# Ledger of designs, part 253: peptides against a protein of PDB entry 8YR4

Target 1, 309 residues: chain A of PDB entry 8YR4
Amino acid sequence: PRGSPALQLVVLICLGLMGLERALNVLVPIFYRNIVNLLTEKAPWNSLAWTVTSYVFLKFLQGGGTGSTGFVSNLRTFLWIRVQQFTSRRVELLIFSHLHELSLRWHLGRRTGEVLRIADRGTSSVTGLLSYLVFNVIPTLADIIIGIIYFSMFFNAWFGLIVFLCMSLYLTLTIVVTEWRTKFRRAMNTQENATRARAVDSLLNFETVKYYNAESYEVERYREAIIKYQGLEWKSSASLVLLNQTQNLVIGLGLLAGSLLCAYFVTEQKLQVGDYVLFGTYIIQLYMPLNWFGTYYRMIQTNFIDMEN

## One batch from the design tools (peptide; made by RFdiffusion4, then SolubleMPNN)

Design b2_p29_3_s1 (from b2_p29_3, 12 letters changed)
Fold by OpenDDE base, seed 3:
Structure b2_p29_3_s1 (fold): chain B 309 residues (1-309), chain A 29 residues (1-29)
Amino acid sequence: as target 1 above (309 residues)
Amino acid sequence: MEEIRREIEERREPIREEVEEEIRREEAE
C-alpha cells in the first residue's frame, strides 16, 4: 500500500507476527521436550513449573487446540482487515475506472448487473488469492523448510531426509489427487446448477405444467436430475475421502519411520526421551496445516480462473 | 480449524447464497 504509511506499518507488523508464529511452531515442541526431560530427570519443582508455565503461554500464543486459532494469528487477522479493505477498494476503483474507459458499444452489449458481478468476482478473487498465498501457502512451506533444517541439524541428516521425502510425497500426492478430483467437483457443480435451473424453470412455468397435467413428468425429470447429481456428488465425496486417506497414509508412514529411527537413537543414548516426544509432536504440528493444502490449492486455482474471466 | 472452515464456509455460504440469489435474480430477469 504505497499511499498510507499507517497501512505499511500494519503490513510490517503482520509480517513480524508471521515470523513470530514460525518461531512459536519451533519453540512449542522444544519446550514440551524440555518438560519430558525434566520429568525424566526428576528435576526440582520450580524448574518444572516454570517450563510448564512457559510452554502453556507459548501454546496460548500459538493456538492449536481443537478449533482455536492462536492469539498471534487472531491479532494478525484483525490487523489485516484494514489492509484487505484498502486493497479491495483500490482494486474495485481500478476496475470501475477501467469500465468507464470502455467504449459505449461494449456497455450496450452487456447487462449492467453482469458487469458489476464480474468486477466483484475479480476483486474478491485477487484479494482472496493474495490472502491465501501470504497467510496460508507461504507460511506452510516455510514451516516445512524450517522443520527439515531443524531435524537435519539437531537430530541427524536421516531425520531431515525422512521429513523431506514425506513432505514432498505428501505435497505431490495432494496436488495430483486434487487436480484429479477437480474434474468430479466441476461436473458435480455443473449438474447442481442444471438441476436447480430445471426446478426453477418448472416452477416458473407452473401454469403451463398445470394446463398439460405434466406434474408427474416434471417430478420424474427432476428425480433423474437429482440421481445424476447424487452420482457425481458421491464421486466428489469419495475422491475427497481418498485424498484424506492417501494423506493419512503418507503421514503415518513418515511418522512410523521417523519414530522407529528416533526410538533406536534413544536406545543408543544418542537422543533423549524428550527428543522422541519432540519428533512426534512437531511432525503432527507440521501436518495440521497441510491437511488444508488441497483446499488452498483448489481455491488458488478457482481464484485464478475467476480473475482471468 | 473447524471455526476457520466454518468461517470460510460461513463466508462462502453468504457469498454462495448471494451468488446463488444473484444467479436466481439474473435467471428470473
Scores: peptide ipSAE 0.007, ipTM 0.373, DockQ to the pose 0.038
Fold by OpenDDE base, seed 2:
Structure b2_p29_3_s1 (fold): chain B 309 residues (1-309), chain A 29 residues (1-29)
Amino acid sequence: as target 1 above (309 residues)
Amino acid sequence: MEEIRREIEERREPIREEVEEEIRREEAE
């Protein structure tokens, strides 16, 4: 934002907090490893208690289990509200000014409510695209790269290769299957809109329907439209299950290969028991945001199409 | 539901204006 130094500072703080989130994503598994190693070595209580307390504090900063946002993420989100509001308002004003620059012929051919709906969709699409790119996609890709580097340096090049191959295959299949399913979702949405339009048109022409005693005919036509919609909805939902299952299979195979290799190196005393726990914990942690990657990719595509219209 | 309600209201406003104009014509005759 070129117009407010205060908002620029907030953006810099948010970027710093994003960097801290990436550091926490590495540190939390490391501290968990250290706890397991200290327990295995029967280390003194004071060392164990300090490491556990530090782990719990880092875990509070990162966020707890599945779906809980951490303190750092919540603080970032809170600070970002002002930046988002400024960006939204700026996009809305740019769209609104552009609408006023359009020809009278363009305005005479459209209803004011339709124009406002296009403006609102455009604003939401731009703001959504920016948010998903900056806060979900870019950080997830960064975490993968950091993970590959970490495993290559601290474990062995083979672990980095397994993670690289697994994540590359996961991303590729996620994109391909998401693009393949997009046709079913488009068909579903088109049929949903057609079904809604038919219901609206039938209700708007209520007097004509009553005059011809055509209520049973309109209900049957609506039922046929719903059945057609449900057939497309089923294909869309089944394609999502197939995506999730494909993703689960790729991660399962990567986790299996890496866990077997890690277990082997622990038996050879090249790695500690804590390293096995670290590997499993870190891979699961990398998987969590990736599970949503197909959803983010589709939202980005939808928002991009909605911005072009 | 709200979006459908809004579309029904946005489409009903012209019909309501036409019906209110027709009622005003019938009351003026």
Scores: peptide ipSAE 0.000, ipTM 0.266, DockQ to the pose 0.025
Fold by OpenDDE base, seed 5:
Structure b2_p29_3_s1 (fold): chain B 309 residues (1-309), chain A 29 residues (1-29)
Amino acid sequence: as target 1 above (309 residues)
Amino acid sequence: MEEIRREIEERREPIREEVEEEIRREEAE
């Protein structure tokens, strides 16, 4: 944000907190490994208790569980509210200023409600795009790269290769299947709008429908529109299940290959039992944000289309 | 999750408001 040093400092703090989240994503599995190794070695209680306490504290900072955001993430989100509000207001004012610079002929050819809707879509699209890029897409890609580097350096190049191939295949299939399913979703949304419009037209013309005793005819036309909608909804939903199943299969195969390789190296005493647990927990942790990547990709595409209109 | 769902729902709201504005326009003609 140009002109407010306080908001620039908040942005820098948010970027620092994002870096801390990436560090926590690596440290938490490492501390969990160390607990497993200390338990296996029957280490002194004081060393174990300190490592467990440190792990729980790192887990509190990171967060965990279904729908639970970590302390660091919540603090980042809280600080970001002011930056988002400043950015939104600035985009709104720029769009509004630009609308006033447009020709009188453009304004006379548009309904005021349509102009306002274009402005609101434009602001939502820009602010949404920025938020998804900065807080979801870039961090997820960074975690993948950090994971590949970590496994390549501290385990073996083969683990880094397995993670690289698994994540590359996952991302590629996610994009391809998401693009493929977008046609079914567009067709569904178009048919939903047409079905709603037909229901509204029938209700607005209620007196005419009653006058001609055409109620049964309008109900049958609405039924046909619903059946057509449900056929498209089924295709959209089935394509989502196929995406999720494909993603699960790729992660399952990557986890299988890496777990077998890790188990083999543990039997050869090249790795410790804790390293097996680290691998499994870290791969599952990488999977959690990736499950939403197809949703983020689609939202980015929608926001770009809405900015061009 | 809930924030992403809310943001998806808040993005469906403009489509819903669009349909509701199109409905209100058809009611005003």
Scores: peptide ipSAE 0.007, ipTM 0.351, DockQ to the pose 0.054
Fold by OpenDDE base, seed 4:
Structure b2_p29_3_s1 (fold): chain B 309 residues (1-309), chain A 29 residues (1-29)
Amino acid sequence: as target 1 above (309 residues)
Amino acid sequence: MEEIRREIEERREPIREEVEEEIRREEAE
């Protein structure tokens, strides 16, 4: 934001907190590894207690599951509210000023309330797109890259390759299946709107329906519209289940391959027992944000379509 | 499950706003 040094500082703090979240995603598995190693070595209580306390504190900062639920993420989200409000207001004012620059003929041909609703949707779409790109997509891609680098450097190039192949396959399948299912979702939404429009039209024409004693006919037409909707809804929902199952298979195969390789290296005394635990925990942490990647990709696509309209 | 729930919630919010706007229009007429 040009013009407010305070908001620029808040943006810099938010970027710093994003960097801290990435560091926590690496550190938490490392500290968990260290706990397992210290337990295996029967290390002194003081060293163990310090490492456990540090791990729990780092885990509190990171949060439990979706990357967005940690203390650092919540603090970032809280600080970002002011930046989002400033950005939204700036976009709204730019759209509003542009609407006032348009010809009187353009305004006379459109309902003012419809134009305002389109402007509000457009503003929400732009601000949402920027938020999703900065806070969800870029961080997730960064975590994947950091994970590949970490496993390549500290384990073996084969672990980095397994993670790279699994993540690349996961992302590719997520995109392809999401694009494929978007056709079913669009068809479902179109049929939902058509089914609703039929119900509204029948109810608005209630007097005519009563005059002709056509209630049974309108109910049957509505039933047919519902059955057609449910057939499209089933395809949409089944395609989502297929996406989730495909993602779970890729994760499962990646976890299997990497876990077997890690177990083998532990049996050869090239890795410690803690490294096996680190691998499993770190991989699970990498996959948690990816479960939402299909949803984020779809929201980004919707927001682009809503900006073009 | 959470993605299905979120997809249902993301569908319900626009429908709810449209239904609440429609109810508000019908109550204003």
Scores: peptide ipSAE 0.007, ipTM 0.410, DockQ to the pose 0.032; fails the geometry check

Design b2_p29_3_s2 (from b2_p29_3, 11 letters changed)
Fold by OpenDDE base, seed 4:
Structure b2_p29_3_s2 (fold): chain B 309 residues (1-309), chain A 29 residues (1-29)
Amino acid sequence: as target 1 above (309 residues)
Amino acid sequence: MEKIREEIERERPEIRKEVEEEIRREESE
């Protein structure tokens, strides 16, 4: 934000906290590895206790691995409220100023409530898109890249390749299946609105329906509209289950391949038992934000469509 | 139902009282 040094500082702090979240995503599995190794080696209690305490503290800072539930993420989100409010207000004022520059004929052709709803949607779409890009998409992609680099450097190039192939396949399938699913969801939403409109029209004309004793006919038409909606809802819901199952299979296969390879390298004494635990925990940590990626991608697409309208 | 009620109330605020009285009668029987 140009014009407020305080808000610029808050943005810089938020970017620093995002960097810290990425560091925590790497450090937490490493400290867990170190605990397992220290336990295996029967290391002195003082060293073990320090490492465990440090791990628990890092895990508190990181949170549950969803990227949004950790202390650092919550602190970032809290600090970002002021930046979001400033950005929202600025976009809203720009839209409002632009609406006042439009011709009187444009305003006379539209209801004031519709104009305000367009302004609110436009503001929400821009601010939402920016927030999703900065706080969900970019961090998730960064974590994947960091993970690939980490496994390639500290384990073996084969682990980096497995993670790369798994994550690339996961992302590609998530996009493709989400785009395919969007057709069913649009059809469902259109039919939901049509079913709702029919019910509203029937109830607004209640006196006419009652006068003609057409209640049974309107109920039957509403039933038919519900059945048609449910048929589209089923397709939408079934496509979501298919997405989730496809994602789960890709991660499961990647985890299987990498776990078998890691176990083999442990038997060959090339890796430690802690490295097996690190691999499993790190892959699960990479998976957690990716599970929501299809939702974020959809929200981004919706926000783009809402900005074009 | 609730969303349909909100839309009816938005389009015809005059009917809101009648609909609230009818629902209150049906809940009292």
Scores: peptide ipSAE 0.000, ipTM 0.293, DockQ to the pose 0.035
Fold by OpenDDE base, seed 1:
Structure b2_p29_3_s2 (fold): chain B 309 residues (1-309), chain A 29 residues (1-29)
Amino acid sequence: as target 1 above (309 residues)
Amino acid sequence: MEKIREEIERERPEIRKEVEEEIRREESE
């Protein structure tokens, strides 16, 4: 936003809050480890109580690990409303100006509702794409990189390798399965529109349908269209379940491999019991935002196609 | 969860439905 220093400051604060969220994602598991170690060592109550209170406070700042429910994420979202409104209005005004520069022949060949639909799709696609990239995709990739570095430095290179392989496989399968399922979703949406069009045409031609006593025929055609839609909806929904299950299997295998390795290092007294708990907690914490990555990828792909049209 | 988000993306069709209803009103006039 080049025109308002206040909005530039808000963007900088939002970026600072994003950095704080990344720090909290590392600190929360560390404090949870420290609690488990203090409990194992039978540490004095005062040290334990302070560490627990600090953990709960950090967890309040972080939220539920989905990045949507924490105090820091809520504050970021609140501050971002003004930036989003400014960006939306600027894109909308650019599209509107461009529409006024178009030839009279372009306007005479299109209905006002189609022109508004193109403008709204264009505005929503640009603003949506930017928001998903900045607040969901980039932060999730950053958390993965931070996790790989953390486990490689503080545990062993083998833990970093397990996380790297697990996350790389997860991302690759998420993209491939999401692209595959996009075909079923497009077919479903096309059949939904065709089913709706048939219902509208039947209702607009109600007098003609009644004149020919064709009500039963139109109901049967509508039933066939619904059955065809439901068959495509089932394929779309089943492909989503398959995506989620594939993601769960990859994370489950990574968690299994890393947990067995942690348990082995704890038995050799190279790691503490708290380090085992840290690994499990951190992997589960990385999984929560990653579960939505397929949705983000699809939104990016849809918004990119809607910007090219 | 993704179905709910697809439903929320399908709840932004109030604007698409309003524009499609407005297109349909302009088609019925």
Scores: peptide ipSAE 0.010, ipTM 0.410, DockQ to the pose 0.037; fails the geometry check
Fold by OpenDDE base, seed 5:
Structure b2_p29_3_s2 (fold): chain B 309 residues (1-309), chain A 29 residues (1-29)
Amino acid sequence: as target 1 above (309 residues)
Amino acid sequence: MEKIREEIERERPEIRKEVEEEIRREESE
């Protein structure tokens, strides 16, 4: 943000916290590996207790599980509120000033409620796009790259290759299937809006419908619109299930290949039992943010289209 | 953020309850 040194410092702190989250994503599996190795070696209690305490502390900082954000993520989100408010207000004022620069003919051709809706969509799209790029997309891609580097350096080049191929295939299929399903979702949303508009028009003209005893006719027209909507909804939902199943299959195959290879290297005494646990936990950890990537990609596309209109 | 969460919930109805609980926690603080 130009003009506020305090907000610039907050942005730098948020970027530092984002870097710390990436470090925690690597450290947590490493400490978990070390616990498993210490347990396998029957290490002294003091060493084990220190490593467990350190792991739990790192896990508290990272967070984990559905609906649980880590301390670092919560602190970042809290600090970001002021930056988001400043950015949103600035975008809103820029859109508002631009609307005032537009010709009188443009304003006379549009309803005031439509102009306000365009302004709100434009503000929401820009702010949403920036948030997704900075806090979801870029960090997820960084975690993948860090994972590939880590497995290539500390395990073997074959593990890095498996992760690279798995993640590349996952991302490619996610994009392709998401673009394909977007057609069904757009058709569904268009039919939903048409069905709602028909219901509203029938209810606004209720006196006329009663005067002509056309209630049964309007109900049947509404039923036909619902059936048409449900046919599109089914296609949209079925395409989502297909996406999720395809994603699950790719991750499952990558996990299988890497787990078998890791188990083999443990039997050859080239890796420890803790390294097997590290691989499994790290791949599952990479999968969690990737599961949302299709949603983020679609939202980015929608926000770009809403900015061009 | 809310419009984003609503759009995520519309794409993943399976997690809707978890997101609604998270929104409700944020609204209660």
Scores: peptide ipSAE 0.020, ipTM 0.464, DockQ to the pose 0.036
Fold by OpenDDE base, seed 2:
Structure b2_p29_3_s2 (fold): chain B 309 residues (1-309), chain A 29 residues (1-29)
Amino acid sequence: as target 1 above (309 residues)
Amino acid sequence: MEKIREEIERERPEIRKEVEEEIRREESE
């Protein structure tokens, strides 16, 4: 935002907090590893207690046990409200100004309520897209890269390769299956709107329906529309289950391959028991934001389509 | 945010209850 130095500072703080979140995503598994190693070595209580306290503090900052947002993420979200409001207002004003610059012929062909709905869709699409890219997509990709680097440097190049292949396959399949699923969802939404329109038209023409005693005919026609909708809804829901199962399979195979390799390296005394725990916890942690990636990708795609219209 | 919430709720019915409770809290304040 070029017009407010205060908002620029808030953006810089939010970027700093995002960097801190990435650091926490690496540190939390490391401290958990260290706890397991200290327990295995029967280390002195003071060392263990310090490491546990540090871990719990880092976990409080990170969050992420049961989908709870951490302190750092909450603070970032809170600070971002002002930036989002400023950005939204700026986009709204730009869209509104642009609508006023459009030809009289464009306005005469459209109802005022339709124009406002286009403006609201446009604003929501831009602000939504920007928020998803900056706070979900980019951070998730950064965490994957950091994870690949970390496993390649501190474990072995094979672990980095397993994570790379697993995440690349996961992302690719998520995109492909999400694009395939989008066809069923569009068909469902189109049929939902058609079913709703038919119900509204029947209710608006209530007097005519009563005059012709056509109530049973309108009910049966509505029933047929619902059955057709439910058939599309089933395809949409079944395609979501297929997506989730495909994602679960890829992560399961990656986790299996990496866990077996890690276990082997622990038996060879090249890694410690804590390193096995670190690998499992870190992979699960990388998976959590990726599970939402399909939703984010579709939302991004929808928002792009809504911006082009 | 609201459309995003609605779309997430449509995809994850498990979270719908938590979100409906949170909306109900926000409407009660």
Scores: peptide ipSAE 0.011, ipTM 0.439, DockQ to the pose 0.036; fails the geometry check

